# Designs tried in a protein design run: peptides against a protein of PDB entry 3JWR. Part 285

Target 1, 323 residues: chain A of PDB entry 3JWR
Amino acid sequence: TRELQSLAAAVVPSAQTLKITDFSFSDFELSDLETALCTIRMFTDLNLVQNFQMKHEVLCRWILSVKKNYRKNVAYHNWRHAFNTAQCMFAALKAGKIQNKLTDLEILALLIAALSHDLDHRGVNNSYIQRSEHPLAQLYCHSIMEHHHFDQCLMILNSPGNQILSGLSIEEYKTTLKIIKQAILATDLALYIKRRGEFFELIRKNQFNLEDPHQKELFLAMLMTACDLSAITKPWPIQQRIAELVATEFFDQGDRERKELNIEPTDLMNREKKNKIPSMQVGFIDAICLQLYEALTHVSEDCFPLLDGCRKNRQKWQALAEQ
Target 2, 298 residues: chain A of PDB entry 3JWR as posed
Amino acid sequence: TRELQSLAAAVVPSAQTLKITDFSFSDFELSDLETALCTIRMFTDLNLVQNFQMKHEVLCRWILSVKKNYRKNVAYHNWRHAFNTAQCMFAALKAGKIQNKLTDLEILALLIAALSHDLDHRGVNNSYIQRSEHPLAQLYCHSIMEHHHFDQCLMILNSPGNQILSGLSIEEYKTTLKIIKQAILATDLALYIKRRGEFFELIRKNQFNLEDPHQKELFLAMLMTACDLSAITKPWPIQQRIAELVATEFWEQGDQVGFIDFVCTQLYEALTHVSEDCFPLLDGCRKNRQKWQALAEQ

## One batch from the design tools (peptide; made by RFdiffusion4, then SolubleMPNN)

Design b2_p22_6_s2 (from b2_p22_6, 12 letters changed)
Fold by OpenDDE base, seed 5:
Structure b2_p22_6_s2 (fold): chain B 323 residues (1-323), chain A 22 residues (1-22)
Amino acid sequence: as target 1 above (323 residues)
Amino acid sequence: MEEEEAKELAEIEDELEKFLAS
């Protein structure tokens, strides 16, 4: 395609020029082409292109295929969300110095997973999929959408001209796919809630050890969630704008719940209760986000900007909730 | 075990949704 030709021929700017090492990064001013260039830079600067012998054209095609398999009519869970998740992963690996704690296969898997974790997202949560009796709800008992996202990820990886993993050995390929699957499934917030207690306890007791395979898996899951939720850590103007996109998508679901399921939506998904957004954001930060970024900062102190951003946004939302 | 885990996760999701809505 002309898009592929343009991307493959383009000079890829440095990570410094693109500011993709910054935790404060925003994609709002970037074109689709620039987001793809940023993605190439992430793969390159993590040494993934060299270490796994990726062909440039294949990587470009894969990126464009991933981007194409996000829906444009979904307010939040679109390519830009996946791209921002991957950028946060890149920043955590580089600026947060987590790269030195992980293997190249783990890094490869995490970056692919971050970009792929919401593929073909429909702008509705697992609860809606289940309640609507969608065919996907018959295939998977839990984490329905995350299983679907992984299936889409596999489909793309196996598509002609998109095989970015073709340079891996059979064992490396199997390991990478295992980690990708685990990482995508870990973005189910219910799984996060179920598993986070073990992680926090290990950190609290100073027993956390990345050399333990189980603890490594747990950490990768927590890191994925931290990147997936990273919008809450962004500078306030960016965070507000993203929160509006999230609210739009939730309200769209609420409208569908009324129309298709004949149910009254929860306050989170009820456009009539928009005034509760600030208090709900405070609750979300306290219940879900703060402990995660605190724990991540204990693993690597260079991840502090995520925690600091989360704390600052909590204060801003609290101030709005008091008005 | 998988069905029981699925129920547990569904309950967690419902609780989360209620919590975020409160």
Scores: peptide ipSAE 0.256, ipTM 0.837, DockQ to the pose 0.637
Fold by OpenDDE base, seed 4:
Structure b2_p22_6_s2 (fold): chain B 323 residues (1-323), chain A 22 residues (1-22)
Amino acid sequence: as target 1 above (323 residues)
Amino acid sequence: MEEEEAKELAEIEDELEKFLAS
């Protein structure tokens, strides 16, 4: 395609030029092409292209395929969200120095997972999918959308000309796919809530050990969630804008719940309750985000900007909630 | 076991939504 030709022929700017190592990164000013260039840089600077012998054209095609399989009519859970998740992962690996704690296969899997974790997202949560009796709800008992996202990821990875994993051995390929699946499934917030207690306890007791395979898996899950939720850590102007996108998508779901399911939406999904957004954001930060970024910062102190950003945004939301 | 886990996760999701809505 013309898009592929343009991407494949383009000079990829440095990570410094693209600012993709910054936790404060924003994609708002970037074109779709520039987001693809950033993605190439992430793979390159993580040594994934070299170590796994990725062909440049294949990587370009894969990136464009992933981007294409996000919906444009979804306010938040679109390519830009996936891209920002991957950028946060890249920043956590580089600036946060988590790269030194992980294998190349784990890094490869996490980056692929971050980019792929919301593929074909429909702008509705698992509860809506289940309550609407969608065909996907018949395929999976829990984490319906996350299973679907992984299926889409696998489909793309196996598509002709998109096989960025072709340089891997059979064992490396299996390992990578396992980690990708686990990482994508970990973005189900319900699974995060279920598992986070174990992680926090290990941290609190100073018993956390990345050499333990189970604890490694747990850490990768927590890291995925930390990147997925990373909008909450962004500088306040960015945070506000992203929060508006999230609210838009939630209100769209609420409108559909009223129309299609004949139910009154929760305040979170209720357009008429827009005035509760600040207090809900404070609640979200306290209940979900703060402990995660505290724990992540404990594993790697260089991840502190995420925690600091989250704390600053809590203060801003609290100030708005008090008005 | 899978059904029980699915139910637990659904309950967690519902509780989360309710909490955020409070």
Scores: peptide ipSAE 0.260, ipTM 0.839, DockQ to the pose 0.615
Fold by OpenDDE base, seed 1:
Parts: sequence; C-alpha cells; structure tokens
Structure b2_p22_6_s2 (fold): chain B 323 residues (1-323), chain A 22 residues (1-22)
Amino acid sequence: as target 1 above (323 residues)
Amino acid sequence: MEEEEAKELAEIEDELEKFLAS
C-alpha cells in the first residue's frame, strides 16, 4: 500500500525528537504516520529489532495492520489509546528504568501487548457484551473483550507479511505469546482488582522479588494496567481531553443501552450525569490509580512522574467537583 | 478459569461500575 511504502521509506526520528521517553507525552498533534514512526522507534530503541532480527518492512506492515484493526468510530478505545499505552510502556521501560529489570522477551511481549491490548474494541465494556448476548459472550466466560483482543493480536502476528516474531525460536515464541496473552488479559480492570492486593502486600512487606516467576507475572500485569490507565497521569490539559473522549465513549454506550437493551445506564454511562464526571474521576483515582502508581514507584523510583501526575490530576478533579 | 472465578470477576466489574458512578 502507499501508506506502507511511505512508512517503510521514512527516516525514523530519534526518541528525543519524538519525546516518546516523556511521561508527559501527547499524541494529539501527531499524524497517523508520526504515530507509526514513534512505534518503530520504540521497537528500535528497546533493541527488539536487532535482538529478534525483525525486518523493517515486516515491522512497518505489522504496525499498520495493528492500527488498521482499531475502529475509527470508537471515541477512546482506538489506535491512539493503544499507541499511548505503548508510549507509556516505553517511557516506563526507559525513563522509569524498568527495562533493566525485565528480559528482552518480556519487553517484546509487553510492547506488542500494549499496542494490541484493545484490538477491534467496539466502544462497549464486557458488561454490555454479556447483556447484549453477543456471540463473543458465548466464547468466553470472563474478560470477554480481552480474549478477543488477544485473538486479534494472534491473528495479525500470524498474518502473511506481519510475522515480526519469525526470528524467535519456538520456545521464545511460545514464551512471548504466553506473556502477551497474560498482559492483554491483565488489562481487564476486574483482574487488576482481584490481583492487586497480592502485589501491594508484597511491596508493603518488602518481600517483592522479580526473580520469583509468580511475582514477575504479577508485576507485568500491574505494569500493563499502569500503562493502560496512564491518561490519568498526564498533564491536566491532556487529562481533560482524554477524559472527554472516555466520557464520549461511555455516553455512546449508555445511549446504546437505552436504545438496544432498553435499560437505564449507570451514572458513568449516562449523558445526563456529565456533571458527576469530576467526582467520579476523584473516586477512580482514589480507588484504582493512586495505590498502583505508589507501588510502581516503590519498584522503580524513576516512575514517580506517573504518581505525581495522578496526584496533581486528583487535585484538579477535586477542585471541579467542589464547584 | 472456573465458572466461579468468572462470576467473581463479573461481580467485581459491576461493583466497580457502581462505585465509580456513585
């Protein structure tokens, strides 16, 4: 395609030029081509291209395939969300110095997972999928969309000309896919809630050890969630704009719930309850986000900008909730 | 995961949605 030719021939700017190591990064002013260039830079600077012998054209095609398999008519869970998740992962690995704590296969898996974790997202949550009796709800008992996202990820990875993992041994390939699956599934917020207590307790007791395979898996799950939720850590103007996208998607779901399911949406999904957004954001930060970024900062102090951003945004949302 | 775990996760999702909406 013309897009592939343009991407494959383009000079990839440095990570410094692209500012992709910054926790404060924003994609708002970036073209789709520039987001793809950023993605190439992430793979390159993490040494994944070299270590796993990726062909440049194959990587370019894979990136474009991943991007193409996000829906444009979904307000939030689109390519830009996946890209921002991956950028936060990259920043956490580089600026947050988590790279040195992980294997190359884990890093590879996390980056692929971050880019792929919401593939073919329909702009509705698992509850909607289940209540609508969607065919996907018959395939999976839990984490319905996350299983679908992984299936889409696997489909793309196995598609002709998209096989970025072709340089891996069979054992490395299996390991990578296992980690990708676990990482994508970890983006189910219900799984996060279920598992986070163990992680926080390990941190609290100073018993956290990445050399333990179980604790490693747990950490990768927490890191994925931290990147997936990273919009809450962004500078306030960015946070507000992303929150508007999230609200738009939730309200679109609520409108569909009324129309298609004949149910009254929850306040989160209810367009008429938009005045509750600030208080809901405070609740979300307190219940879900703060402890995660605190724990992540305990693992690596260089991740503090995520925690600091989250705290600052809590203050901003609280101020709006008091108005 | 067992059916019980699936139910637990669904309950967590529902509780979370309600909590965030409150």
Scores: peptide ipSAE 0.244, ipTM 0.830, DockQ to the pose 0.580
Fold by OpenDDE base, seed 2:
Structure b2_p22_6_s2 (fold): chain B 323 residues (1-323), chain A 22 residues (1-22)
Amino acid sequence: as target 1 above (323 residues)
Amino acid sequence: MEEEEAKELAEIEDELEKFLAS
């Protein structure tokens, strides 16, 4: 395609020029082409292109295929969300120095997972999928959408001309796919809530050890969630804009719940209760986000900007809630 | 085991939605 030719022929700017190592990064001013260029830079600067012998054209095609398999009519869970998740992962790996704690296969898997974790998202949560009796709800017992996202990820990876993992051995390929699946499934907040207590206890007791395979898996899950939720850490103007996108998508679901399911939506998804957004954001930060970024900062102190951003945004939301 | 885990996760999701709505 013309888009592929343009991307493959383009000079990829440095990570410094693209600011993709910054935790304060914003994609608002970036074109789709520039987001693809940023993604190429992430793979290159993590040495993934070199270490796994990726062909440039294949990587370009894969990126464009991933982008194409996000829906444009979904307010938040679109390519830009996946791209921002991957950018936060890149920043955590580089600026947060987590790269030094992980294998190249784990890094490869995490970056692919971050870009792929919401593929073909429909702008509705697992609860809606279950209640609407969607065919996907018959295929998977839990984490319905996350299983679907992984299936979409696997489909793309196996598509002609998109096989960025062709340079891996069979063993490396299997390991990578296992980690990708675990990482995508970890973005289910229910799984996060179920597992986070173990992680926080290990950190609190100073018993956390990345050499333990179970603890490594647990850490990768927590890191994925930290990147997925990273909008809450952004500078306030960026945070506000993203919160509006999230609210739009949730309200769209709530409108569908009324119309299609004949149910009253929860306050989070109720357009008529938009005045509760500030207080709900405070609750979300306290219940879900703060402890995670505290624990992550304990593993790597260079991740402090995520925690600091989260704390600052809590104060901003609290001030609005008191208004 | 998978059905029990699915029920537990569904309960967690319901609790999360209620908590975020409060």
Scores: peptide ipSAE 0.241, ipTM 0.830, DockQ to the pose 0.622

Design b2_p22_6_s3 (from b2_p22_6, 14 letters changed)
Fold by OpenDDE base, seed 5:
Structure b2_p22_6_s3 (fold): chain B 323 residues (1-323), chain A 22 residues (1-22)
Amino acid sequence: as target 1 above (323 residues)
Amino acid sequence: SHMALAQELAEIEDEIEKFLAS
């Protein structure tokens, strides 16, 4: 395609020029082409292209295929969300110095997972999918959408001309897919809530050890969630704009819940409760975000900008909730 | 084999589902 030709022929700027190592990064000013160039740079600077012998054209095609399989009519859970999740992962690996704690296969899997974790997202949560008796709810009992996202990821990875993993051995390929699946499934907040207690307790007791395979898996899950939620850490103007996109998508779900399911939406999904957004954001930060970024900062102190950003945004939301 | 990979992936699903059901 013309898009593929343009991407494959383009000079890829440095990570410094693209600012993709910055935790404060924003994609708002970037074109779709520039987001794809940033993604190529992430793979290159993580040594994934060299170590796994990726063909440049295949990587370009894969990125464009991933981008194409996000819906354009979804306010938040679109390509830009996945791209920002991957950028936060890249920043955590590089600037946060987590790269040195992981294998090349784990890094490969996390980057693919971050880009793929919301593929074909429909702008509705698992609860809506269950209550609407959607066909996907018959396939999976839990983490319905996350299973679907992984299925879409696998479909793309196996599509002709998109096989970025063709340079891997069979064992490396299996290991990579396992980690990708676990990482995508870990983005279910219900799973995060269940597992986070073990992670926080290991950190609190100073017993956290990445050489333990179970603790490694747990850490990768927590890192995925930290990147997925990273909008809450962004500079306030960026955070506000993203919060508006999230609210738009949630209100669209709430409108559908009323119309299609004849149910009253929760306050989070209720357009009429827009005035509660600041207090709900404070509650979300306190209940979900703060402890995660605190724990991540204990694993790597260079991740502190994420925690600091989260704390600053809590203060901003609290000030709005008091008005 | 693709079948062995599919089986391993299914085992991971079962482990996660068991964890979520507990």
Scores: peptide ipSAE 0.014, ipTM 0.556, DockQ to the pose 0.051
Fold by OpenDDE base, seed 2:
Structure b2_p22_6_s3 (fold): chain B 323 residues (1-323), chain A 22 residues (1-22)
Amino acid sequence: as target 1 above (323 residues)
Amino acid sequence: SHMALAQELAEIEDEIEKFLAS
């Protein structure tokens, strides 16, 4: 395609020029082509292209295929969300110095997972899929959408001309797919809520050890969630704009719940309760986000900008909730 | 090898599902 030719022939700017190492990064001013260039830079600067012998054209095609398999009519869970998740992962690996704590296969898997974790997202949550008796709800009992996202990820990775993992050994390939699957499934907040207590307790007791395979898996899951939720850490103008996209998608679901399911939506998805957004954001930060970024900062102090951003946004949302 | 991978992935799913059911 012309798009592939343009991407493959383009000079990829440095990470410094693209600002993709910054925790404060915003994609708002970037074209789709520029987001693809940023993604190439992430793979290159993490040494993934060299270490796993990726062909440049294949990587370009894969990125475009991933981007194409996000829906354009979904307000939040689209390519830009996946791209921002991957950018946060890249920043955490580089600026947050987590790269030095992980294997190249783990880094490869996390970056692929971050880009792929919401593939073909429909703008509705697992609860809606279950209540609507969607065919996907017949295939999976738990984490319905996350299983679907992984299936889409696997489909793309195995598609002709998109096989970015073709340079891996069979064992490396298996390991990578295992980690990708675990990482995508870990983006189910229900799973996060169940698992986070173990992680926080290990950190609190100073017993956290990345050499333990179980603790490594737990950390990768927590890191994925930290990147997925990273919008809450962004500078306030960026946070507000992303919160509006999230609210739009949730309200669209709530409107569908009324029309299609004849149910009253929860406050979070109720357009008529827009005035509760600030207080709900404070509740979300307190219940889900703060402890995660605190724990991540204990693993790597260079991740502090995520925690600091989250705290600052909590203050901003609290001030709005008091009005 | 693909079948072995599918089996390993299914085992991971079962472990996750057991954890979620717990």
Scores: peptide ipSAE 0.015, ipTM 0.570, DockQ to the pose 0.050
Fold by OpenDDE base, seed 1:
Structure b2_p22_6_s3 (fold): chain B 323 residues (1-323), chain A 22 residues (1-22)
Amino acid sequence: as target 1 above (323 residues)
Amino acid sequence: SHMALAQELAEIEDEIEKFLAS
């Protein structure tokens, strides 16, 4: 395609030029082509292209295929969300120095997972999918969308000309797919809530050990969630704008719940209750985000900008909730 | 069972939504 030719022929700027190592990164001013260039840079600077012998054209095609399989009519869970998740992963790996704690296969899997974790997202949550009796709800009992996202990821990875994992051994391929699946499934917030207690307790007791395979898996899950939720850590103007996108998508779901399911939406998804957004954001930060970024910062102190950003945004949302 | 886990997870999602709505 013309897009593939343009991407494959383009000079890929440095990570410094693209600012993709910054936790404060914003994609708002970037074109779709520039987001694809950033993605190439992430793979290159993580040594994934070299170590796994990725062909440049295949990587370019894969990136464009992933981007194409996000819906443009979804306000938040689109390519830009996946791209920002991957950028946060890249920043956590590089600037946060988590790269030194992980294997190349784990890094490969996490980056693929971050880019792929919301593939074909429909702008509705698992609860909506269940209540609407969607065909996907018949295939999966839990984490319905996350299973679908993984299936889409696997489909793309196996598509002709998109096989970025073709340089891996059979064992490396299996390992990578396992980690990708686990990482995508870990973005289910319900699974995060179920598992986070074990992680926080290990940290609290100073018993956390990445050499333990179970604890490694747990850490990768927590890291995925930390990147997925990373909008809450961004500089306030960025955070506000992303929160508006999230609210738009949730209100669109609430409107569909009224129309299609004949139910009253929750306050979170109720367009008429938009004035509760600040207080809901404070609650979300306190219940979900703060402990995660505290624990992540305990694993790697260089991740502190995520925690600091989250704390600053809590103060901003609290100030709005008091008005 | 996978079904019991699925139900537990769905309940957790509902609790999160309720919490965020409170």
Scores: peptide ipSAE 0.018, ipTM 0.573, DockQ to the pose 0.608
Fold by OpenDDE base, seed 4:
Structure b2_p22_6_s3 (fold): chain B 323 residues (1-323), chain A 22 residues (1-22)
Amino acid sequence: as target 1 above (323 residues)
Amino acid sequence: SHMALAQELAEIEDEIEKFLAS
């Protein structure tokens, strides 16, 4: 395609020029082409292109295929969300120095997973999919959308001309796909809530050890969630704008719940309760986000900007909730 | 083999589903 030709022929700017190592990064000013260039830079600077012998054209095609399989009519869970998740992963690996704690296969898997974790997202949560008796709810009992996202990821990875993993051995390929699946499934917030207690307790007791395979898997899951939720860590102007996108998508679901399911939406998805957004954001930060970024910062102190950003945004939301 | 990978992936899925159902 013309888009592929343009991307493949483009000079990829440095990570410094693109600011993709910054935890404060924003994609708002970036074109779709620039987001693809950033993605190429992430793969390159993580040595994934070299170590796994990726063909540049194949990588370009794969990125464009991933981007194409996100819906444009979804307010938040779109390509830009996936791109920002991957950028946060890149920043955590580089600036947060987590790269030195992981294998190249784990890094490869996490980056692919971050970009792929919401593929074909429909702007509705698993509860809506289940209650609407959607065909996907017949395939999977739990983490319905996350399974679908992984299926889409696998489909793309196996598509002609998109096989960025063709340079891997069979064992490396298996390992990578396992980690990708686990990482995508870990973005189910319900799974996070169930598993996080073990992670926090290991940190609290100073028993956390990345040499333990189970603890490694647990850490990768927590890191995925930390990147997926990273909008809450962004500078306040960025945070506000992203929160508006999230609210838009949630209100759209709530409107559909009323219309299609004849259900009164929860406060989070109720357009009539827009004035509760600040207090709900404080509650979300306290219940879900703070402990995660605290624990991540204990694993790597260089991840502190995520925690600091989360704390600053909590203060801002609290100030709005008191008005 | 693709079959062994599919089986391992299915096992991971089953473990996660069981964990979520508990």
Scores: peptide ipSAE 0.016, ipTM 0.561, DockQ to the pose 0.053

